# Peptides against a protein of PDB entry 5H65, part 190

Target 1, 294 residues: chain A of PDB entry 5H65
Amino acid sequence: QYLERTPLCAILKQKAPQQYRIRAKLRSYKPRRLFQSVKLHCPKCHLLQEVPHEGDLDIIFQDGATKTPDVKLQNTSLYDSKIWTTKNQKGRKVAVHFVKNNGILPLSNECLLLIEGGTLSEICKLSNKFNSVIPVRSGHEDLELLDLSAPFLIQGTIHHYGCKQCSSLRSIQNLNSLVDKTSWIPSSVAEALGIVPLQYVFVMTFTLDDGTGVLEAYLMDSDKFFQIPASEVLMDDDLQKSVDMIMDMFCPPGIKIDAYPWLECFIKSYNVTNGTDNQICYQIFDTTVAEDVI

## One batch from the design tools (peptide; made by RFdiffusion4, then SolubleMPNN)

Design b2_p23_5_s3 (from b2_p23_5, 14 letters changed)
Fold by OpenDDE base, seed 3:
Structure b2_p23_5_s3 (fold): chain B 294 residues (1-294), chain A 23 residues (1-23)
Amino acid sequence: as target 1 above (294 residues)
Amino acid sequence: SMEDAILEALSKQYEKEVEEEKK
């Protein structure tokens, strides 16, 4: 895509919608904390949601652990079930269902676990040893996803979430529709279970200044802008540091804006109507800044 | 920790099932 560079002063005078290439300094940005900038976005209904905190998940799984696994739902053609009773915590029962591939238990690194009654910590630890984990509960006739407020799939350190509004949940036996039960691709799992996956996105507001004008631009990006996946950043200290370094580079603390590096990016304008008020807003798109970190 | 014990126990259970399925 070829666009001529346009000064901000000219852009500010033009009607929306339009696309621009700009060169500007990042005067400031919000939110300042990376944790606050990572959100979940539904590609269907376009709602933005907060990534659940560990404490939120703890509550969900604690509540789930108060429910007794239904013995009738154990050991189906899809999975083999084992129950483990804790010595502490009043004898909490944890039911683990090991999903089989074509009737055969796969290797641990290829095995999907369905867990009833597990804590967040236990689930996360298991997800590091096995391919993936789905928190489930006993439904009336089948296992069901525990709660869309929690991850529907945990693979290693990645938590996959679904949209509560757009998803039409199906029972766990629908995983039978998957031909290959070893890879456990999140999108395939989601499709089988009627889940609309949420996308991790960086959400930030940039105040851009090129000396001719000042413009606020919205950033919603999953992995292009920083060349770092938003889905991984919260669980990886090195990735977090990288993002922080990038932001500090473009907007260094304690330094005057005159010394800031130039940021080249694409922005698009669009109209937003709030009642009788019409406002032109700007969004950053198709922009990568990682190359400037060199 | 208790969590580690659960993990180990569950892992052992899995291993047993895998071995049984191979028979």
Scores: peptide ipSAE 0.093, ipTM 0.738, DockQ to the pose 0.012; fails the geometry check
Fold by OpenDDE base, seed 1:
Structure b2_p23_5_s3 (fold): chain B 294 residues (1-294), chain A 23 residues (1-23)
Amino acid sequence: as target 1 above (294 residues)
Amino acid sequence: SMEDAILEALSKQYEKEVEEEKK
């Protein structure tokens, strides 16, 4: 839909909800650090949560490694199992289950691994050699997902997370419902296991100024605004640099705002009620910076 | 080093099994 450009001073006087096209300068933004701006969002319950840090995952996998794989659950029609015993003081046992496609082991680049007792480092390295990795544990009658606080699926450098509140976990044998056991589409895996997948999003607050007024606008976007996936940015230094360059372009350090480039974007207003107080807030939507820089 | 050895061993075992199943 086409919208005429509206000055911020006019927008600030209008009731919500409404949609606007604006041309403004990015005076400032929060948070300043990229890793603080990347969150996980549930499309069902709409909760935002932090992306787990490496230290958090280390603890989860360390705890998982204290449990011995159940021999009775090894080598099923779905997967072939291999056991490795570390030659360290702890004698840790690692079980790797190679998921088969119609009873046949696929190529490594098409193979899903189920891992019991692996460390974060081991899992990450395996994910670079095989298609995907799922951290699992031995349940009563079947393998089960280890913990929704950890990724349910790791593909290369991408960690896929599920919502603890909205998910109803099913056992690993439910992967049998997948017709194609080679591509391992995250959404299909999630559906089979009863997981509501979380979405990586950039979450930022922009202070916009067009010379007539100043307003704060909220940004929640996965891959459109920067044309960079939020799901990949934390694990890719080049993508991080790209985002930083974009932000530095709009907010160059040591330069006055009069010299800042103009940003064209769409914002929508909405009402927020805090007790007796009614506040109008603004959110950026349907905006790509590459197309909207003047 | 130990981690790398585990990964290498697992990879080799997998490749061997895949080749055997194809025959």
Scores: peptide ipSAE 0.079, ipTM 0.732, DockQ to the pose 0.012
Fold by OpenDDE base, seed 2:
Structure b2_p23_5_s3 (fold): chain B 294 residues (1-294), chain A 23 residues (1-23)
Amino acid sequence: as target 1 above (294 residues)
Amino acid sequence: SMEDAILEALSKQYEKEVEEEKK
């Protein structure tokens, strides 16, 4: 894909849709805080959602913990079940189901846990010891995913979410369709359970200025722009610092724009209808800035 | 905490069961 550089002044006069290669300075960007720029995006319905906060998850799991695990759903061909009753917390019952591979319990680092009645803290701790954790509840005939407002899969520190609008949830026994019950690939798990997985994305608005003109460009990117996965950045301080450093480099505070570095990127124009008004918008695509920074 | 105790007990039991199944 070769595109010649086009000045912003020329772009601003052209009809959409078109693709451009530009060289511009990042005058400003929104939002300024990184945690506000990370969102969940559905690749099917294209809805953007906020990443749930810890407090939100606590509520969901607390509610789930009020439900008693159904004994009839324990110990199937798919999983072995263990039940604990806490001495404190009014005798809360927690069920942990260890998913088997061909009838055999795998190693902990390859094992998927289904947890019923667990707290966020417990789930997170388990996810550090086992391959993955799925929060579940007792359905009528099978275990079911607890809530799509919570992660459907937790692997280490990564929370995988599904789209409420696009997903048609299936029962846990559908995990039997997976040939490999050791790697627990999120997309495979999602497919088995009828989940449309959401994607972590950086969502930002850049104000770009090349001296000939100024335009706003929308950035929605998962891992290419910063060469940092949006899915990991919220849980990793070092990655957060890296993103902040990159943004500070391109848009340093307290310095005149004349001293800003040049940003080379690709943008595409598209038409947006807002009532009776038609406007042209711009989106950054296929751009990596990290390689230029190193 | 009680939570930690349960988790540790769970982990220990699991590893024991896995080892027994390998025999």
Scores: peptide ipSAE 0.073, ipTM 0.719, DockQ to the pose 0.012
Fold by OpenDDE base, seed 5:
Structure b2_p23_5_s3 (fold): chain B 294 residues (1-294), chain A 23 residues (1-23)
Amino acid sequence: as target 1 above (294 residues)
Amino acid sequence: SMEDAILEALSKQYEKEVEEEKK
């Protein structure tokens, strides 16, 4: 879209809602640490959630590992089951269910695994060997998703999460409704299991200064602003370094703001009501930093 | 490691079953 550039001093005097094109320097930003800026966002209820840490997942899977797989739920038309008894860990039982395509076991790169009693480490290793992994537990009548606090689907290094508030979980046999049982598209899996997928997003607050005024603008973006997916950044050191490099370029530490590059971006203003107070806030939108450096 | 042993055992079992189903 076309918008004329507006100085910040003029924007600060105007009522919301409005859209602006601005040219400003990034004086500062928060949070400073990348892992604090990556959140999970529900597209339905719009709740922002923290990405679970490894320690959180360890607890969930440790709890799951204390449960014994139900023999009655093994080896259905949907999957073939294998039970592994660990040599250590007090003889912990791990059940792996290999999902079949039309009654036939697919290739490993096309196969979905359902896992009962696996540790995070075991699950992650299996997810690198097979197409995808779903942590499950034995329900009363069928296998069920283990816990929405853990990923409902793991593909390689990508953890897919669902919204606890918006999801209405269905049993694992609902995967039968999928026509394609080889690609295991996360959205299709989620739909079959009654899950509302969460979206990885960068959440940051930018302090912008163009010499005429200073304002704070909110950034919530999945992959456009940095041209880096928020869903991959936490598991990829190179992507993390890239984001850090971009932020250091716009806001270098120990350097005066006069030497900072100019950032062109779009911001929209909106009203926020806190009790009796009406505040105008700003959000960055439709902006890619790599293209807007002048 | 324990994880590697489990992965290896499960992978071998899977490969065997896939091969048998293709016969």
Scores: peptide ipSAE 0.087, ipTM 0.733, DockQ to the pose 0.012; fails the geometry check

Design b2_p23_5_s4 (from b2_p23_5, 15 letters changed)
Fold by OpenDDE base, seed 2:
Structure b2_p23_5_s4 (fold): chain B 294 residues (1-294), chain A 23 residues (1-23)
Amino acid sequence: as target 1 above (294 residues)
Amino acid sequence: SMEDAILEALSKVYEEEVEEEKK
């Protein structure tokens, strides 16, 4: 879409909703720490959630590990099951279910593992070896997803989360609906299990100044703005450094704003009602800064 | 560690079963 550049002073006088193309300097941004800007967003209910910390996950998996795998749910047409009993840790039982493709175990790197009773450490190690892992528990008639507060799918270092509010969980046997049981696309897995997948997003507030006016614009973006996936940034030091470098480029510390580079972006205005007050807010959209920097 | 032993055992069992099914 083609939009003419509009000065901020003009935008500030106009009613919402509207879309604008602007050229402005990034005076400041919040939050300053990258890890604080990464959130989980539901595309359906639009709630923003914090990415669970390792400590939170430890608790969930520790609780799950107190439950004994149900022998009746082992070795179905969908999966082959193996169970280990720890000699220490009071005989903790860990069950791993290897999901089959048309009755045949796929290659290890393509196999989905269902883990019952595993610790976070064990699950993470297995995800590195077998790529795809789902934490599960024994239900009454079938295996079920362990907890939506934890990832419903772990692939390598990527944790896929679902929305508790919008999801209507279905049992593991619903994975049978997937024709291809080797690729394990997160969206397909989510659909089969009745999960509304959450999206990793960068959430920031930019203070923009073009010399004619100043406005705050909200950024909620998954991978377009930085050309870096929000889903991967928390687990990759190099990606974190890249984002930091980009932000430092546009908003260099210790330098006067007059020396800041110009940022070209699209913003949209929208109305927000807070009690008796009607406020116009702004959001950045369809903007890529990395292309301008390279 | 026990964790490592379980993980290695899991990997071994899986690989063996895959080989058996391919035969």
Scores: peptide ipSAE 0.043, ipTM 0.652, DockQ to the pose 0.012
Fold by OpenDDE base, seed 4:
Structure b2_p23_5_s4 (fold): chain B 294 residues (1-294), chain A 23 residues (1-23)
Amino acid sequence: as target 1 above (294 residues)
Amino acid sequence: SMEDAILEALSKVYEEEVEEEKK
């Protein structure tokens, strides 16, 4: 992986694809707001999607909460069901299905909950206590994932999403294919349910300047660049502050670029064709900046 | 709140059942 440093002026003259090690200043970056830089990326179709906002989820779960759980789908070999009827809210019914491991209920911190009719707040609280929660609905013959617009799996504060385009959803009983029903690895759950998991990524465009030239480099990174998982940053104020501090350090507002620190990173060039136009673009890869800050 | 009561109730039921399965 080791490469000699190459000045930007030299890079700008070379054909793609190539890999470079550079030392440059971060003149500017976009988007400026952190929440705008966090996206969901499909590893299969490569589409970038927005992370649903709390308001979006609230609507989905509120709609789900208006549906009555199907009594016929309660208490199977896979799960034990408990029903709660609220005193208010027109007697809203919430069904929680506790997934069993070989017919036995596991410890609460190892148990997967399937929830019908829960609000966002309730689901979040349950996920904090029981670690793993799947929002579900009553299908015709089985429980089904509620909506791919919502998380298919919530673990603590992490919301796992699936690609609507690439996923072919299967019913909840397909969780039976999992030998171990205690760890609830997101990828395994996704596979069982026919879901293509989306990956949280930081998506940013950096304008880099080393004094010899200026180029724009694309950043799409999940957890290496900041040494902060994109999957966790939106739900953790401290992590958000850390990212902001890093960006402010490299690109301080109101200060001239001459005072900016140097950023060392790897970039790769690649060709992009748009009709008859051919353009060389650049992407940051295998770069960690946190080591210089922490 | 009602929300807290629901969560507490569900949690208690689960914990009780887990204990029963271990016995």
Scores: peptide ipSAE 0.056, ipTM 0.649, DockQ to the pose 0.012
Fold by OpenDDE base, seed 3:
Structure b2_p23_5_s4 (fold): chain B 294 residues (1-294), chain A 23 residues (1-23)
Amino acid sequence: as target 1 above (294 residues)
Amino acid sequence: SMEDAILEALSKVYEEEVEEEKK
């Protein structure tokens, strides 16, 4: 819907909640580093968490690799299993389960691999060669997702995470509920396994100044603001550069704010109560800035 | 071919030979 442009000075005097269209300069923003702005957000419980670092994942997968695959869980109607043994790592066993589509192994580029006992490096390499990878472990009666602290699904360079709080994990055999076992849509996989998928989001705080007032606005956006998916930016140098260029455009270093370009965006106000203190906060919404860069 | 790809990947990671377990 159409909103009239409102100066910041007027907004600052109004009660929340309200929606506004504004035109302001980006005086500053936090955090300054892009990787610090990318978070995981749960759409259900609304918690924000950090994207796990490689080191964190290494630990998880190393721990998983200490467990021996259960032979009884191999070769089901859902998947064919093969086990490999390393020679130089005290005979570490890696089990790979190839998920079948209607009892038939799909093409490699459409195949979902369930990996048991793999390292991060191995999993990543396999995810580049195959369509999809799920890290798993042997449960009591079935394969289970390894750990929600790690990706539940890896497709190429994209790591899909689930919410530990909101997810009620189901065993791997629940993948049978998927009619199409070739595309492996993350949301479908998540649903089958009882996972509430986390969303990659850019989380930033903008200090906006239109000459009439200064306002801090919170940005939480997945793909609209930059027209770049937050889910891909960490793994793509070009995308990172693009985001950096956009931010540098609106908030160029080394020049006066008077020379900054104008940012047009929508913001909404909302009330935040912290004890006895009531504060009005602002959030950017439904805003795309990429068009101004092109 | 899938098996070969897996073996190749595993071998490259550790710069070692990987042996498939036979049942």
Scores: peptide ipSAE 0.043, ipTM 0.669, DockQ to the pose 0.011
Fold by OpenDDE base, seed 1:
Structure b2_p23_5_s4 (fold): chain B 294 residues (1-294), chain A 23 residues (1-23)
Amino acid sequence: as target 1 above (294 residues)
Amino acid sequence: SMEDAILEALSKVYEEEVEEEKK
């Protein structure tokens, strides 16, 4: 998709919707902190949500740990169960269910664990060791997902979340619908359990200036703009440093804008109605900037 | 810690179960 370059002064005079190629300097951006720019986005209802903090998850899992696993739900055709009782924490019970593939336990790196009563620390350590973990609770007739406010699937350091509004949760036995129970693809797990998965996205507002005019452009991107997945950046210091370096390159602190590098990107205009007032807004799309840093 | 002990126990049990199922 090729577009000729258009100056900002011309764009600011035109009606929406339209697509443009621009060359401008990044005068400023918000939010300034990376962790504030990472959000969860629902592809269905388009609601933006905050990524839960560690403290939020601690509370959820602590609450879950107060519930006793139902003995009647142990050891099904889908999973083998083991239960432990803690000695120092009022005897809380932790149940781990090892999901089988065609009736056989797979290798540890291919096995999905269902955990009841685990703390955040325990769950995270297990996810690192066994790759895939789902926090669950005992329902009336089957195991169920613990809480959509917590991850429905943890793989290594990646937390996968679902939309509360759009999801219609199904019991854990619906994992039987998956033919391959060794490759736990988040989207497949979500579909089986009736979950609409949320997407990690970078959400930022850029103030762009090409010397002819100034406009604000909205950025919502999961992995293209920085060539870094938003889903991984919060848990990887090196990726965080890379994003910071990119932003510092285009918008260096303590330097005059005249010395800023030029940013080439695509923007689209669209209409937003605020009561009786019509406003034209701009969004960055199909743009990669990481190539300028590499 | 108790957490480490549980995790170690879980890991050990799983490994033993997997080996048993492979036989």
Scores: peptide ipSAE 0.047, ipTM 0.650, DockQ to the pose 0.012

Design b2_p23_6_s1 (from b2_p23_6, 15 letters changed)
Fold by OpenDDE base, seed 5:
Structure b2_p23_6_s1 (fold): chain B 294 residues (1-294), chain A 23 residues (1-23)
Amino acid sequence: as target 1 above (294 residues)
Amino acid sequence: MLSQLLQQLQQLHKEWEEEEAEE
């Protein structure tokens, strides 16, 4: 539907819910640091959570590495297992399970590895070489996913996370239900294991000013606004620089707002009730900034 | 195919051991 441009002063007087097209200047935004704006979002329960830090993952994998792989769970119809012992003082055992496709091992670039007892560093090195890695542990009768606080799937530099609240974990043997055991599509892996995958999102608050009024609008977007995936930005310095450049373009430091470029965007209003207080809030939607620069 | 995967894994393991020995 075609929306006419509405001035902010008119929007601020209207009841919610409504949709608007606006043209405004980005007076300010928060958070200012990019890494603080990237969150994980559950599409089912809508919970927002922080992306785990490297230090958090180190702890989880270190704890997992204290467990000895169960010999009874090695070398099944689904996977072939290799065990090695580290030369460190603790002699830690690491199990690498190579998932088979119909009894045949795939090429390294199509191989899914199940890693038991690996450190974060080891897992990352394995994921770089074999493309797909799942951190696992020995359960009572089967291998199980290690922890939903850690990635359930690592592909190259991409960490895939699951929702603890919405997931009902199933054992690793449920990967047998996958017809294609070469592509290792994250959604398919998640479905097989009973995982609700989380989505990377940019979460920001924009203060918009069109000279008639000032409005705060919430941004929650995965890849449309910046035309940059939130899932990749934390691991790519060039993508980070690109986002920073975009934000600096719309909100340049040390320059007066009168010289700021105009941002065209869509916003929707909605009601938020906190006890007896009713507040109208605004969210940016269906907006791409790259189209406005041209 | 398993032999190639194992060789790659062994090579990676060797590299890790060398890195740990240099630290």
Scores: peptide ipSAE 0.254, ipTM 0.828, DockQ to the pose 0.012
Fold by OpenDDE base, seed 4:
Structure b2_p23_6_s1 (fold): chain B 294 residues (1-294), chain A 23 residues (1-23)
Amino acid sequence: as target 1 above (294 residues)
Amino acid sequence: MLSQLLQQLQQLHKEWEEEEAEE
């Protein structure tokens, strides 16, 4: 819908909820560090959580690697299993399970691997050669997802996470319900395993100033605002540099706000109740920064 | 097909073992 530009001074006087098109300068933003702005968001419970650090993942996978794969769970109708023993790590056993499509093993570029006892490094190396990797552990009767604190699915450099609160984990054999066992769509895998997938989002607070007024607007966006997926930015230095460049362009350090470029965006107002106090807040929506620069 | 996947896996495993031996 076409919205006319509204000055911030007019917006600040209006009741919520409403939608506006604005043209303003980015006076400041928080957090300043990109890594702090990337969060995981649950679409069901709306919890925001931090993206796990490599060190956290290392601990989880190291703990998983202390467990011996159950021989009884190897080589099912769903997957073929290969076990190897490490030479230098006290004979650590790693199980790689190749998921079959109708009893047939797919090509590497279509293959889902279930990894039991792998380190983060090993899992990442596997995910670079095969389409998809799921870290698993031996359950009582079936393989199970290792831990929702770790990715439930790794595809290349993309780590897919699930919500611990909203997920009701199902055993690996539930992957049988997938008709297509070649594409390994994260949402389909999540659904089969009872996982509520988390969404990578940029979470920032923008202080916007158009010379008539100043307001704070919340940004929660996955891929539209920067035209860079939040899911990929943490693993790609070039994407990180691009986001930093964009932010520096709109909010350059060491210069006066008068020289800042204008940002065109859509904002919506909404009411927030904190006890007896009603506050109007603002959120950026349906805004792409890159399109306005071309 | 199984042979190709296993071959790729074996190759990766070999590479990992070589890397671990150099450390």
Scores: peptide ipSAE 0.256, ipTM 0.829, DockQ to the pose 0.012
Fold by OpenDDE base, seed 1:
Structure b2_p23_6_s1 (fold): chain B 294 residues (1-294), chain A 23 residues (1-23)
Amino acid sequence: as target 1 above (294 residues)
Amino acid sequence: MLSQLLQQLQQLHKEWEEEEAEE
C-alpha cells in the first residue's frame, strides 16, 4: 500500500498503531558491534536469544566427548558407523555415522554425518569436508541430538539452532521419514527431529532524525534490510565488512549529520505497556537499504 | 562409495593427528 511521507514531528504526535513512510537521517544506532546485533529468534514463541559463542559450544562438545558411544547403536539401516580412538586425549572414542540414502552411501558433498563424541574443532573440520553434520549422543534405544544449546545441524560454516521451548526432540531414526536424503534441507531435518528452527535476525535500534523530530525505531530483520542473511554474516568476513560499510555510509563517523545521506524506510508504531506506563514504540519494516547503496 | 568416504575421513583424521603433533 502506498504511504505518503510523514515528517517525524507529525508521527510523534499520533496514536499507535499506525504505519508510516519516512525519510530520515540515521543519527546513531545500537549496538555498534555487529556480532551484538545478531540474535536467534523463534518464529513460534518469539523468544530472542544470543547466538552461542565458540566457548559455549566447546563446553557442550567437550562434555559430549566424555561419553562413550554405545556399540549397540552402531551400523543401523539408516547409517554406517566408524569409530575412531584419539591418541592424545586418553583414548577418547569418536563415532562417525554416515547416513545412507536407501541403503546407499551418498557422495561426500551430499553426505550427512552424525558425530558422537567430537570436539567443536573436529565437527567444524568435518562440516567443511562433508555436506552436513549433526552432533549426536547415544540414547537408550537410538541416537539422539546432543543438545539444543548446540547446533542441531552444521552445513559448512552455517550453524542451525533449535528452540528449546518449542521443540519436542525425536530420535535420529526419524530421519528415515525424509524423502530426500541428499540435500539435507535444514527445515526438513528439523521437522523430522521435532525441532523448531531458530532464525538468525539482526536486532538494532536506530535513532532517526529528519530535522523535524527525533525517533527511535527498532529493527528486527533476517535478510531484507541489508540484503545480507543474518545466518551467514557471523562466519563471513566479507559480509561483515559489507554491513559495516552500509552502516558507515548512513552514519559516517567524524562528519556532521547535515552531511548524512537520507534513509527512506517504513516504520510502524505500536503500544508497549511497561507497568503503569504506556509507551509508543516504532519498528522498521519492509525496508531494504542495499538497493540504495549499490 | 563407502570406501571413498572412509578414505576421506581417514585422511582428515591423519591431518588432525599431524596438526596435534605439531602443537
Scores: peptide ipSAE 0.259, ipTM 0.829, DockQ to the pose 0.013
Fold by OpenDDE base, seed 2:
Structure b2_p23_6_s1 (fold): chain B 294 residues (1-294), chain A 23 residues (1-23)
Amino acid sequence: as target 1 above (294 residues)
Amino acid sequence: MLSQLLQQLQQLHKEWEEEEAEE
């Protein structure tokens, strides 16, 4: 539906919920650092969480590496297993399981590896040479996902995470339900394993000013606003620079707001109850800023 | 096919062992 432009002063007087088209200047935004704005969002429970840092992952994989792979779980109809022992004094055992498609091993560029006892560095090296990697552990009767605090699937530089609250984990043998065992679509893998996948999102608060009024609007967006995927931005310096350039264009440092460009966007109002206080909040939606820049 | 995947894995393992020995 076509929405007419509404001045902020008029919006601030109206009850929620409503949708508006606005033209305003970006007076300020939070957080100022890009890495702080990228979060993981559950589409089911709507929980927001931080993207795990490398240090957090190192701890998880180091703990996993203390456990010896169970020989009884090696070489099933689903996967062929290779075990090696590290040359370090402790002789750490690592298991690599190559998932088969109808009993046939795929090419390396189509291969899913299950990694048991690998470090973060080893897992990352494997994900760079093979299509997909799942960190696993030996369960009682089958391989299981290692930990939902770590990625359930790594594809190149992309780490796919699952929601701990909403997921009901199933054993690795449930990958047999996948008809296509070559593409390893993250959503299909998640469904097979009982995982609710988390979405990478940009989370920011914009202070918008059109000269008639000022309001704060919340931005939660995965790929539309910047036309840059939140899932890729943390691993790509060029994408980070692009987002920074966009933000600097709309909110240039050291310049007065009178010289700022106009931002056209859609906002929706909604009610939030904090105890006895009812507050109206605003969220940016269905807005792309990159089309106006390019 | 397994032989090629295993060969690639063995090569990676060798590289890791060499890196661990240099550290």
Scores: peptide ipSAE 0.257, ipTM 0.831, DockQ to the pose 0.012

